Peptides against a protein of PDB entry 5B16. Designs and how they scored, part 114

Target 1, 136 residues: chain A of PDB entry 5B16
Amino acid sequence: TPSRINHNERLEFLGDAVVEFLTSVHLYYLFPSLEEGGLATYRTAIVQNQHLAMLAKKLELDRFMLYAHGPDLCRESDLRHAMANCFEALIGAVYLEGSLEEAKQLFGRLLFNDPDLREVWLNYPLHPLQLQEPNT
Target 2, 136 residues: chain A of PDB entry 5B16 as posed
Amino acid sequence: TPSRINHNERLEFLGDAVVEFLTSVHLYYLFPSLEEGGLATYRTAIVQNQHLAMLAKKLELDRFMLYAHGPDLCRESDLRHAMANCFQALIGAVYLEGSLEEAKQLFGRLLFNDPDLREVWLNYPLHPLQLQEPNT

## One batch from the design tools (peptide; made by RFdiffusion4, then SolubleMPNN)

Design b2_p27_3_s1 (from b2_p27_3, 15 letters changed)
Fold by OpenDDE base, seed 5:
Structure b2_p27_3_s1 (fold): chain B 136 residues (1-136), chain A 27 residues (1-27)
Amino acid sequence: as target 1 above (136 residues)
Amino acid sequence: SKERLEELRKKVEEFLKKLVEEAKAAA
């Protein structure tokens, strides 16, 4: 229905901002010596449609999309784009109905399969050089 | 340990660099 579509578009709008924000924050803490350009490059790579679609696939959104919208998703590129948007909407929904913390945990869980890397990403501990600074 | 954390940070960065290359390939 038009109402459902509008709701999904709004959730996507919100989710896009949440993903962008979380990504920015975690990169900022994890790489304290990286210049803005480098941070932006990593952020762009993380939030690109192709990558978000891969994260969506981990949630089996591909099966969902093919089941619900198969006739409109004949091309692989169309499916990827739709999955990325759906993923953003999902993150938006998790933030809206849950919390930023829940969105962070979900995003981190999907971003890294390796639990050690996930832990570092989620908790963004201080860089060893920062731990040696007087103001730390 | 600090050494372990640095190792993990490097692995994260390697992962991100791969994503950057994938982004370039997709563009």
Scores: peptide ipSAE 0.647, ipTM 0.935, DockQ to the pose 0.891
Fold by OpenDDE base, seed 3:
Structure b2_p27_3_s1 (fold): chain B 136 residues (1-136), chain A 27 residues (1-27)
Amino acid sequence: as target 1 above (136 residues)
Amino acid sequence: SKERLEELRKKVEEFLKKLVEEAKAAA
């Protein structure tokens, strides 16, 4: 069986994919006229370590990381990277043991403090042209 | 309304543009 570290890395791997997928789907619906390059740029910005670390801080993962790994995370960049990884692992765990919907809701709640922006992100109506496409 | 949704979409886009700039600054 894999070590605890390997297990966390596996969860991170899964979480990375879930965050990437959810981000892609919501951007696709929200910006129906935006070209692929623009969508990719926004996705990169959302899933970058710096931003994911900010989301992790909302869950107080910084306190957890410093408690568990303080001496190894003396540099801000190291802490940020570790927080981003931990956040991905958390999302992976939520998906694995819960559902994609639960992961979606959690991620959306953290992305936007403004409830109106959160609502449009989570529930933006499909564009008419998107409705003409078969579900994939 | 449709108009309200467009306004909110634009605000989300502004938020994302800020994130893009932050990413550039961190590079």
Scores: peptide ipSAE 0.648, ipTM 0.936, DockQ to the pose 0.923
Fold by OpenDDE base, seed 4:
Order: sequence, then C-alpha cells, then structure tokens
Structure b2_p27_3_s1 (fold): chain B 136 residues (1-136), chain A 27 residues (1-27)
Amino acid sequence: as target 1 above (136 residues)
Amino acid sequence: SKERLEELRKKVEEFLKKLVEEAKAAA
C-alpha cells in the first residue's frame, strides 16, 4: 500500500542516518590518527549501496526482494539499490523499535564475519583524547 | 594486549581498504 511504502521510506531515512552515525563513530574510535578525508573514504565504502546490499544478502533480503519484485529488479544495479534501501529500513526499524545498541550490534554482526574483528570494531578502546571528547 | 589490538585494527583497516577499492571499481 502507499502508506506502507511511505513508512518504509521513512524507516529508510532513519536507518540511513543510523548507519551513517554508527559507521562514523566506530571509524573515529578505531582510527584516531586518520584524517577526515580518510575517515570519510572508509565511511563511504561501508555505506555504499553495493556494500549494504551485500550485508542485506546476509539477511537473505535478496530472496525477499526477488520474490516480491523479481521482474522489476532484473538489473543488478536495481536489485542492489533496492536491497540497500531495504537494509537501511531494517536498521531504522531496529533502532526505532529497539535501540541504538541493538542496531549497532546487528550492523557489527553483519559487517564482520570474523568475531575478533567484529569485537574490535564494536569495542575498540578509546584513545585518551576520545575519552575527553564530550560528544563521543 | 596492545599488540593484539593493533594487529586486529590493521586487519580491519585492510578489510576497509578492500571495500574502498571495490567502491572505486563500482563507481
């Protein structure tokens, strides 16, 4: 329904912000000596449609999308875009209905298959200056 | 240990660098 579509778009909007925020924060913690440009580059890579679509695939959203929209998503780029949007909406929903922490955990689980890397991403020790930052 | 953490951090960075390259290739 149009209302559901609108709702999903709103969730996507929210999820986009959440993914962007979480990515930014974790990159900031993990790379205290990396300049803004480098941080931005990594962030862009993480949140790009292609990557988010890959994360979405881990949730089997591709199967869902093809089931629901198969003929409309015959082009790979269209599918990736749709999956990325759906992923964002999902993260948005997790944040909305759950918490930022839950969104963080879900995103981290999907981002890294290696549990050690995941742990570092999620819980990297704060740099002394970061500990002093009021907004971190 | 600090060494282990740094090692893992570097591995994360390598992972991210790969993503960057993939992004460039997809652009």
Scores: peptide ipSAE 0.648, ipTM 0.936, DockQ to the pose 0.926
Fold by OpenDDE base, seed 1:
Structure b2_p27_3_s1 (fold): chain B 136 residues (1-136), chain A 27 residues (1-27)
Amino acid sequence: as target 1 above (136 residues)
Amino acid sequence: SKERLEELRKKVEEFLKKLVEEAKAAA
């Protein structure tokens, strides 16, 4: 129904912002000496459709997409785009009905397969230079 | 430890660099 489609698009909109925000924050803390351009480059790589689609695949959203929308997703590029959107909607829903923390945990869990890297990402430990700077 | 943290940070960056390259390849 139009209502369902609109709802999903709204969730996607929200999720996109959440993913962008979380990514930005974690990159900012993890790489205190990296210039804005570098941060933006990494952020783009993390939130691009191709990567989000890969994260979506970890949740087997591809199987869901093929089941629900198979005829409309015959092209891989279309599938990736749809999966990325669905992933954003999922994150949006987790944020909306759960919390930002839950969204962060889910995103981090999917982002890194390596548990050590995941923990570093999720905890975004402050660099000594950041520790020396006053917090606002 | 600080050393371990830096090692992990470097590994994260390597991971991200790979993502960047993949993004470029896909574009």
Scores: peptide ipSAE 0.649, ipTM 0.936, DockQ to the pose 0.880

Design b2_p27_3_s3 (from b2_p27_3, 17 letters changed)
Fold by OpenDDE base, seed 2:
Structure b2_p27_3_s3 (fold): chain B 136 residues (1-136), chain A 27 residues (1-27)
Amino acid sequence: as target 1 above (136 residues)
Amino acid sequence: SEKRRQELLQKVLDYLDGLVAEAQAAA
């Protein structure tokens, strides 16, 4: 049986993939005219530690991290990194225990406080050309 | 409406552009 730390790292591994995948899919469908370089740039920006940490703060993971690892997280950069990892682990857990849809909904809810922007992000019409592409 | 959707998409892009700027600054 893996340790709690090992388990968290495994969840982080899974969550990282889920966050990357969800981000990729939504960017791909929302911006059909955006070239690969642009898609990659936006994806990188969305999944960067400081952004994921900001999303994590909405769940008050900062308080949790300070409680659990306060002495080890005296640096802001360390805290951001830890929060980002914890956020990924949480998304991984949501996916594992629930579904990709639940992970998508949670991620979208955290990305946008504005319900209208959230709706655009979560519910996008498929472009006719996208429907014809095999790798979507 | 489609017009409203395009406006919202632009706001999404603006947000993403901001994130890109932050990423570049932190690199």
Scores: peptide ipSAE 0.654, ipTM 0.939, DockQ to the pose 0.880
Fold by OpenDDE base, seed 1:
Structure b2_p27_3_s3 (fold): chain B 136 residues (1-136), chain A 27 residues (1-27)
Amino acid sequence: as target 1 above (136 residues)
Amino acid sequence: SEKRRQELLQKVLDYLDGLVAEAQAAA
């Protein structure tokens, strides 16, 4: 229904912002010597459709999308885009109905299968030069 | 340890560099 479509689009909008925010925050804290350009480059890479689609696959969203919209998503790029959007909507929903922390944890778990990498991504000490910044 | 952390950070960077390469290839 149009209402559901609008709802999903709104969730996607919210999720996009959440993913961008979380990515930005983690990059900022993890790499205190990285210049803005580098931060932006990595952020772009993390949130690109291809990558988000890959994360979506871990949630089997590809199978879901093919089941629900198979004939309309026969083109790989269309599927990736749809999966990325769906992933964003999911993150948006998690944030909306849960919390930013829950969104962060989910995103981190999907970003890294390696628990050690996940740990360093999610849990990091503040750099001395970052002490003046809010702990977000 | 800090050494281990740096190793892990490098692995994160390696992953990110890979993503950057993918993004550039797709652009």
Scores: peptide ipSAE 0.659, ipTM 0.941, DockQ to the pose 0.876
Fold by OpenDDE base, seed 4:
Structure b2_p27_3_s3 (fold): chain B 136 residues (1-136), chain A 27 residues (1-27)
Amino acid sequence: as target 1 above (136 residues)
Amino acid sequence: SEKRRQELLQKVLDYLDGLVAEAQAAA
C-alpha cells in the first residue's frame, strides 16, 4: 500500500543516516591516522549498494524482495539497489524502535562473520587524541 | 595483545580495500 511504501521510504531515509553515522564513527576511531579522504573512501565502499545488498543477503532479504517485488526486479542491479534500500529501512527500524546500540550491534554482526573482526570493529579502545573530540 | 589487535585491524582494512575495489569497478 502507499502508506506502507511511504513508511519504508522514511525508514530508509533514517537508516541511511544511521548506517553512515555508524560507519563514520567506527572508521574514525579505528583508524586515527587515516586522512579524511581515506575515511570517506572506506565509508563509501561500506555503504555502497553492492555491499549493503550482500549484508541483506545474510538476512535472506533477497528471497523477500523477489517475493514482494519480483516483477520490478528483472535486473540484478535493480535487486541490489532494492535490497540495499530494504537493508537501510531495517536498520532505520531497529534504531527507531530499539536503539542506536542495537543498530550498531546488528550492523557489526552483519559486517563481519569473524567474531574477532567483529569485536575489533565494535569494541575498540579510544585513542588518547580521540578522547578530546566532541563526538566521543 | 596490541599485536593481535593490529593484525585484526589489518584484516579489517583488507576487507575494506576489497570493498573499495568493488566500488571502483562498479564506477
Scores: peptide ipSAE 0.657, ipTM 0.940, DockQ to the pose 0.873
Fold by OpenDDE base, seed 5:
Structure b2_p27_3_s3 (fold): chain B 136 residues (1-136), chain A 27 residues (1-27)
Amino acid sequence: as target 1 above (136 residues)
Amino acid sequence: SEKRRQELLQKVLDYLDGLVAEAQAAA
């Protein structure tokens, strides 16, 4: 496979982990009363291809994808999957070349158009029970 | 305020619930 494709796939791999991690951390701290099953359900929903594709659309990645790969993305599902992958690659690149904080900020900005919701997502106080968790 | 924060958190949950519904529909 071409090196460029391999590089993008590697970035997707990294980005997937970053998105999963960020999502997990924020859900964990924001909703201390949610059980593991609920946390997992919401995480899955956030990182699903349809949602990531929607986030990608905010960056106009759909236009890019159609321009670059239009003939290969004739199916809507294929386009969504490709857009989700591109979004992961982007987050991976931001983390790789920047920082986790930058990835966090970008992800949060895209998750919520409402600044107030964005703020509550990005900045959460620690719950008393969370404060009592062992520091390991 | 804490009240406002709780309202915002509920809105976040509402958004997430919507995403869950989408995920279930796609499954």
Scores: peptide ipSAE 0.654, ipTM 0.940, DockQ to the pose 0.894

Design b2_p27_3_s4 (from b2_p27_3, 17 letters changed)
Fold by OpenDDE base, seed 3:
Parts: sequence; structure tokens; C-alpha cells
Structure b2_p27_3_s4 (fold): chain B 136 residues (1-136), chain A 27 residues (1-27)
Amino acid sequence: as target 1 above (136 residues)
Amino acid sequence: SAARREELLAKVKAYLDQLVAEAKAAA
């Protein structure tokens, strides 16, 4: 029987991939003229621990982490890292038990407090050049 | 409108640029 830790790590693994995928797709469509290096830079920034931890805080995962693991999270960096991992595990769980669409909606809702920016992120209008590309 | 879209994209980009700066500062 796998331990609780093993289960969480597996969800984190899945969630990491989902977050990266969603981020990649949305960046690709939002910035059709941005080169690969720029896209990768933005992706890295979005999925960095401190940013994911900020998103996690919106779900009050900080309270959860302190409740469950307080003694082991004496440093801010440790808490941030743990929150980021927990966030990924949550996204993984949402994808696993729900759908990619649900994960997308949750992630987008957390990324932007501004509803207009959120809408652009989630439901971007396709650029004319993108309309010419296959599988768009 | 196209103008509105560009405005919103600029704001998104500004947010992302901020995140990039934060990432560099943390490295």
C-alpha cells in the first residue's frame, strides 16, 4: 500500500505537467509573435515556486500547510516550496478526478483577479495567422 | 475590439514581465 506521501508526490507529478501544459498552450496562442525563448521564459516565471505559492495562498493552502506541517516549515522558503507542491498536487487531483477543462478554469481564475484579463487568458481571440495554422 | 484586446494583452504581458523579474531576483 502506497504511503500518503507517495500518493501526494504522484499527484504533484501529474499536476506539474498539467500546469506546464496549460501555461504553454495559453502563452502560445496569446503571443503568436513571441519566439520560443520568450515563451519559455514566461512559462518558467508562471510556474516558479513563489508564483504558484501565491496562487496557493488564494486557496488558503498556507493555513493548511501550517496546520498539517507547521513544525517542518520554519523557513519561508520551505513553506513556499511546500505550497507550490501542494498546489500542483491539487491541480493534478482536479485533472484526475475532473477534467482538463476544470483544471484550466481553476488555474485561470487564480492567475488573474481581473476578470477581463482572466477572460483573455481563458478565451483568447485567435490571431488571423493562427486561423491559417492547422489544428488550431 | 482589436484595440481592447491589445490593451488587455499589454496588461497580461506586464504581469508576466513582473513575474520574470521576480524569478531573476530569486535566482
Scores: peptide ipSAE 0.649, ipTM 0.938, DockQ to the pose 0.835
Fold by OpenDDE base, seed 2:
Structure b2_p27_3_s4 (fold): chain B 136 residues (1-136), chain A 27 residues (1-27)
Amino acid sequence: as target 1 above (136 residues)
Amino acid sequence: SAARREELLAKVKAYLDQLVAEAKAAA
């Protein structure tokens, strides 16, 4: 329905911002010596459609999309784009109905299957230079 | 430990570098 589509698009809009924010924050703290260009490059790579689609696949959104919209998603690129959008909408919904922390945890779980890497991403040890800055 | 942290950071960076490479290939 048009109403449902509009709702999903709104959630996608919100989720896009949440994903961008979380990615930015974690990169900023995880790589305190990395220049802005490098941070931006990594952020772009993390939030690209093909990567978000991969994360979406871990939630079996591909099966959902094919079930619900298979005839409309014949091209792989279309499916990836749709999955990425759906993933953003999901993150938006988690943030909206839950919290930023919940979105952070979900995103982190999907980013890294390795629990040690996940822990570093989510709860990064502070660099000595960061210890000198009270706001970091 | 510091060594363990550096190892983990290297792995994270490697993953990110892979994503960057994939992004470039898809562009």
Scores: peptide ipSAE 0.649, ipTM 0.937, DockQ to the pose 0.835
Fold by OpenDDE base, seed 4:
Parts: structure tokens; C-alpha cells; sequence
Structure b2_p27_3_s4 (fold): chain B 136 residues (1-136), chain A 27 residues (1-27)
């Protein structure tokens, strides 16, 4: 496998973890009374390929994928999967070259177009029971 | 305000619920 592909796959690996982590943390704080199963359900929904692909579309990664990998992405599901992977790689790169905070901000901006909802997602008051819990 | 926050949180939850529904439909 070419080094560029390996690098992208490594970034994807890292980005997957970052997305999962950020999602988990924000859900944990936003829904202090929600049981683990509910938190996991929301997390799964947020990080599913079709959702990440939708976020990726906001960055025009679909156009990039069709340009770069069109012949190999004849199925819509394959395109979504590739877009999701590319999105993860992007988040991984942002984390690697920037910071977790930058990754968080980017992810939040893409999650919610509404700035008020984005604010709730990104900046939430800590629940009394969460005071001793880490936010990262 | 607390009321405004709860309203916004409800909208966030609604979005998440929609995603869950979509995930179930795709599964």
C-alpha cells in the first residue's frame, strides 16, 4: 500500500477515536440522567457512516471523492463509507496538527448549522454531579 | 436562561433522535 494511503488510514484511525471521544464527552455532559445504553445509542447514531458522510458533504468531500476515486465508488453506500473515512482522517489530521480543541470546534460547527444549538453542544454548564468528571 | 437552554437542548435531542431513527432504518 502506498505511503499516502497508509498515512490516510492512520489518520482515519486516529480521527475515529477523536470523533468517538468528543461525541462521548459531549453526550455525557449534555444528558447527565441518560443511561449508558442511551448514550451509546446517540453516539452510534452520530458516528454512523451516513451521518459522517453528511457532515463530510458540508466540506464538499463528496466532490473530492468522486474526482479522486469515482471509478471505485460506484455504489452510494461505498461513497458514504469513503466520505466517512475521509472525514475521520480530516478530524485526525486536525487533532494531530492542531489540537483536540480545534477538532472539537470543527466537529461542532459541522454538527449544527444553528449557532445556538452549536453553543449548547460545545459550551454547556456542568451538572453538579459532573464537577469531578473530566471534560476531556 | 435555564428555560432557553432547555428549549435548545430539546432541539439537540430531537436531532439526535432523528439520527437514531435513520440509523435504525439503515440497519
Amino acid sequence: as target 1 above (136 residues)
Amino acid sequence: SAARREELLAKVKAYLDQLVAEAKAAA
Scores: peptide ipSAE 0.650, ipTM 0.938, DockQ to the pose 0.886
Fold by OpenDDE base, seed 5:
Structure b2_p27_3_s4 (fold): chain B 136 residues (1-136), chain A 27 residues (1-27)
Amino acid sequence: as target 1 above (136 residues)
Amino acid sequence: SAARREELLAKVKAYLDQLVAEAKAAA
């Protein structure tokens, strides 16, 4: 339906910003000595369609997409793109209806299956120099 | 411990490096 499509696109717009923001913040703190170019490289890699699609698959969004749009998603690349957008919309919805914290937790949970790595990502120890920086 | 943290950070970095490699391959 046009209404659902519009709503989903709006959520995707919001989710895109949230995903990029969260990614940026965590990379910034995790790698205090990494230059902007390196941070941007990692961010790009994290938010690329194939990676977001991988995260989406953990939520079985692939099955949802195939159910709703199967005939139009016969190509793997098309499916990945659609899944990535759907994932962004989901994050947008979580942020909108919940909080940034909830979005952060969900994103972190999906990023790392290993709970120890997840903990490092989510609850990183601050470098002494970072303590002087304002909270983002 | 500090050693454990460094180990975990290294693994996080390894994952990110893998993603970077995949991004380059897809480009």
Scores: peptide ipSAE 0.645, ipTM 0.937, DockQ to the pose 0.862

Design b2_p27_4_s1 (from b2_p27_4, 16 letters changed)
Fold by OpenDDE base, seed 3:
Structure b2_p27_4_s1 (fold): chain B 136 residues (1-136), chain A 27 residues (1-27)
Amino acid sequence: as target 1 above (136 residues)
Amino acid sequence: DEKRKELLEKLKAYLDELVKEAEKAAA
């Protein structure tokens, strides 16, 4: 049987793709006149470790990581990287056990504290794959 | 509409700040 580490790495792999996809799709539709370079720049900023770690703090993953792996996470950069990976694994798990819509809602809710920005992100526009989810 | 435009500008400003933070972290 795969180790817990291997399982988590697989979820992280999936979650990374989901976060990347959701971010890409939303940016694509929200900024129709923005060139690829600009879209990529925003995507990088959104999915970078320090930002994902900040989102992870909203779920108190920092406390979890320090409790479970404290001695291995003595450096701030190590903790941030681990939190980002854990966040990706969580999103991967939500997608795997739930749906893309559920992953979208969770991610969007965490991305913005401002309710107006949250709403424009989540509700603008409908994901093409959402139309297929009832059949999954 | 005007509301959408305003919100998108606000969103852009937020994202621009994230980009700046990323650049500082990379320095």
Scores: peptide ipSAE 0.633, ipTM 0.932, DockQ to the pose 0.798
Fold by OpenDDE base, seed 1:
Structure b2_p27_4_s1 (fold): chain B 136 residues (1-136), chain A 27 residues (1-27)
Amino acid sequence: as target 1 above (136 residues)
Amino acid sequence: DEKRKELLEKLKAYLDELVKEAEKAAA
């Protein structure tokens, strides 16, 4: 229904903001010496459709999309775009129905298959330079 | 501290590769 479609688009809108925010915060703390341009570059790479679609694939959203919308997603680019949007909607829903922390955990878990990188990302330990600051 | 530095470098390397992939997609 139009209402359901609208709801999904709204969730996507929310999820996009959540993904952007979480990514920004983690990058900011993880790389305190990285200039704004570098932070933005990493953020763009993380939140771009291609990457989000890859994360969506880990949740088998590709199979779902093909099952539900196969004929409309005959182009790989269309599927990728739809998967990215669906992923954002999912994150938005997790935030909405759960919490930012839950969204953070889910997103971080999907971002990295490497457990060491996942742990570093999720815990975003203070950089040595930050440890030298009075307000750590 | 050394371990954290190593992990951050590993993370940076991963992200650098991700950036390269992004650049390929944009091309």
Scores: peptide ipSAE 0.632, ipTM 0.931, DockQ to the pose 0.869
Fold by OpenDDE base, seed 4:
Structure b2_p27_4_s1 (fold): chain B 136 residues (1-136), chain A 27 residues (1-27)
Amino acid sequence: as target 1 above (136 residues)
Amino acid sequence: DEKRKELLEKLKAYLDELVKEAEKAAA
């Protein structure tokens, strides 16, 4: 359905921004001594299609995509791209229907299988030099 | 504290691996 496709694309657009924002904020606070280039490098790695597709797989979106679009996703790169887009749309929907906090929690839970890393990512103490920065 | 420091190093190592994977994908 064209309307549904458009809606999903809009959600993807929103989700892309949310994912990038959350990633940026967390990296900024977690690595106060890391220069912009390093922050950007980590961000790129986190939000790239390959990685987001991996996160999507944790939600079994791959099964969904193959079920719904199997022949159109015969190429691995196409599947990754589709999964990443779907993941972004999901995050967008969570943000839209819920909150940034809910999006943060979902994203953080998926980012790390290690509970310690998840904890430090989600519950980072503010650096003394960052106390006046927006708390997100 | 030391625990946080260790976790941050672990996190950095994890992210560094992601970067390497990204670089491989881009190559």
Scores: peptide ipSAE 0.632, ipTM 0.931, DockQ to the pose 0.883
Fold by OpenDDE base, seed 5:
Parts: C-alpha cells; structure tokens; sequence
Structure b2_p27_4_s1 (fold): chain B 136 residues (1-136), chain A 27 residues (1-27)
C-alpha cells in the first residue's frame, strides 16, 4: 500500500543516517590517527550498496526481494540497490523500535564474520588522547 | 595491548579489501 511504501521509505531515510553515523563513530574511535580522507574512504566502502547488499543477504533479504519485486529486479545492480535500501530500512526500524545500541549490535554482527574483528569493532577501547575530547 | 594492535591491523587489512572491492564496483 502507499502508506506502507511511504513508511518504508521513511525508515530507509532514518536507516541511512543510522548506518552512516554508526560507521563514522566506530571508525573515528578505532583509527584515531587516520586522516579524514581515510575515514571517509572506509565509510564509503562499508556503506556502499554492494556491501550493504551482502549484509542484507545474510538476513535472507534477497529471497524477500525476489519474491516481492522479482519482475522489477532483472539486473544485478538493481537487486543490490534494492537490497541495500531494504537493509537500511531494517536498521532504521531496529533503531526506531529498539535503540541505537540494538542497531549497533545488529550492524556490527553482520559486518564481520570473523569474531575477533566483530569484537574489536563493537568493543573498542578509547584512545588515551580521545579521553580529552569533548562529548566522547 | 599487543593483541589490540594486531586486531586493528587485521581490521585495517579487511577494510582495505573492501575499498578495493568498492573501487571495482564503481568502475
């Protein structure tokens, strides 16, 4: 329905911001010596449609997309884009109905199959110099 | 501390690969 579509688009809008924010924050703290350009490069790689689509596949959103929108997703690029948007809408929903923490946990768990990388991403210690920064 | 450094290097390597993949996808 139009209402549901509108709601999903709004969730996507919110999810876009949440994914960008979480990615930015984690990169900022994990790499305190990395310049802005490097941080932005990593963020772009993490939030690109292709990568988010891979994360969406872990949640079997590909099956949902093919079921619901198969005729409109004849190209792989279209499917990836749709899956990425759907993934962001999902993150938006998790944030909206749950919390930023829950969104962070879900996103982090999906980002890395390697448990060590997952742990360092989710449970990073603050750099000594960061302790002196406001609002950190 | 040493373990953290190793993990961060591993993470960086992983992210570097993502960057490469992103560049390929954009091409």
Amino acid sequence: as target 1 above (136 residues)
Amino acid sequence: DEKRKELLEKLKAYLDELVKEAEKAAA
Scores: peptide ipSAE 0.628, ipTM 0.931, DockQ to the pose 0.878

Design b2_p27_4_s2 (from b2_p27_4, 12 letters changed)
Fold by OpenDDE base, seed 5:
Structure b2_p27_4_s2 (fold): chain B 136 residues (1-136), chain A 27 residues (1-27)
Amino acid sequence: as target 1 above (136 residues)
Amino acid sequence: SKRLQELLEKVKEYLDELVEELEEEEE
């Protein structure tokens, strides 16, 4: 049986891919006229540790991390990195034990506090040219 | 619709802010 740490690292690996994928898909549809470089820039910004840590804070993972690992997380940068990794692991777990749709919904809820913006992100309008591509 | 465009602009604004944060961290 793999260690808990190993399991979490594996979940993080999976979650990283899920976050990357979801981000890519939504950006692709949301900005049909944006070039690859622009899409990549937005994706990088969304998945950066600082941003993921902010999303993690909405789930109170900061409190959890300080409670469970406080002595090892004295620096803010270390905490942010740990929170981002934990967030990825969480998304990975949601995908693994639930579905991609559930991961999508959770991620979307955290991305935008405004329900209208959240709706746009989750249910983006399709450009006519996008109809030529398979829908995910 | 105009409303949709406004919402899209707000989404873009949020993303632009994230990009700015990313650039600041890389400095």
Scores: peptide ipSAE 0.596, ipTM 0.910, DockQ to the pose 0.841
Fold by OpenDDE base, seed 3:
Structure b2_p27_4_s2 (fold): chain B 136 residues (1-136), chain A 27 residues (1-27)
Amino acid sequence: as target 1 above (136 residues)
Amino acid sequence: SKRLQELLEKVKEYLDELVEELEEEEE
């Protein structure tokens, strides 16, 4: 229905912002000496369709997409794009119905299979200069 | 710490790989 499509698109819009925000914040903390260009490059790489689709696959969203939209997703590129959008919508929903913290935890768990890397991503110590602005 | 630095390098390596993938797709 048009209502469902609109709702999903709105969630995708919100999720896109949440994913970008979380990515930006963590990159900022992890790399305190990295210039803006480098931060932007890493952010772009993390939020690219191919990568988000990979994260979506960990949640078996590919199976969901094929079940719901199989005939329209014959090409792999189409599936990746759809999965990325679906992933964003999911993150948007988690943020909307839960919290930013819940979205952060879910996103972080999916970003890294290695628990040590995951821990660093999620809980990296603040740089001394960053301690002066805890909300950055 | 040494451990933390090693982990950061691994994170960076992962991100560098993602950047490479992005650049390859745009070419």
Scores: peptide ipSAE 0.586, ipTM 0.906, DockQ to the pose 0.839
Fold by OpenDDE base, seed 4:
Structure b2_p27_4_s2 (fold): chain B 136 residues (1-136), chain A 27 residues (1-27)
Amino acid sequence: as target 1 above (136 residues)
Amino acid sequence: SKRLQELLEKVKEYLDELVEELEEEEE
């Protein structure tokens, strides 16, 4: 329905901002010596449609999209774009209905399959007590 | 720590791969 489409587009708009913000914050603290240009480059790479579509695939959104919109998504590029938009809408919904922390956790879990890398990404900046841990 | 630095390097490697992917797509 037109109302649902409008709602999804609005969620996508919100989610885009949330993904951008979270990515920016984590990169900023993760790479304290990296110049703005480098930070921007990494951010662009993380939020590009192709990458977001990859994250969406981990949630099996590709199967969902084919089920819901298959006839209109014959091209791989169209599917990728749609998946990225859907992913943004999902993050937007998680932020809206939950919290920024929940969106952060979900995004981080999808960014890295490796739990150690995930932990590093999610926990920057480190709490002062974490700085004293031997395995850090 | 050494462990943290190793993990950071791995994160960077992943990001570098994404950058490469983006650049290849734009060409």
Scores: peptide ipSAE 0.589, ipTM 0.904, DockQ to the pose 0.855; fails the geometry check
Fold by OpenDDE base, seed 2:
Structure b2_p27_4_s2 (fold): chain B 136 residues (1-136), chain A 27 residues (1-27)
Amino acid sequence: as target 1 above (136 residues)
Amino acid sequence: SKRLQELLEKVKEYLDELVEELEEEEE
């Protein structure tokens, strides 16, 4: 049986992929005329440690991290990185134990506090070209 | 619709802020 640390690292690995995938998909639909470079820029910004740590803070993971790993997190940058990793592990766990849909909903809920913006992110209408070629 | 465009712009503004943060960290 792998150690808890190993398990968390595996969940982080999975969660990283899920976060990146969900981000990519939603950006793709939300900005149908945006070129790849722009999409990549937004994706990078969304999945950066600082941003994921911000999302993690909404779940009070900062308190959890300080409680569980305080001595190892003396630097703010270390805390942000740890929080981002923990967030990824959480998303990975949600996907693993639940579904991609549940991960999508959780991620979207954390991305936008405004319910209208959240709805746009989660359920943006397909562009006419996307409707015509849904498998593109 | 106008409402949808407004919401889209707000999403874009949020993302642009994140990009700015990223650029600041890279500097």
Scores: peptide ipSAE 0.592, ipTM 0.909, DockQ to the pose 0.827

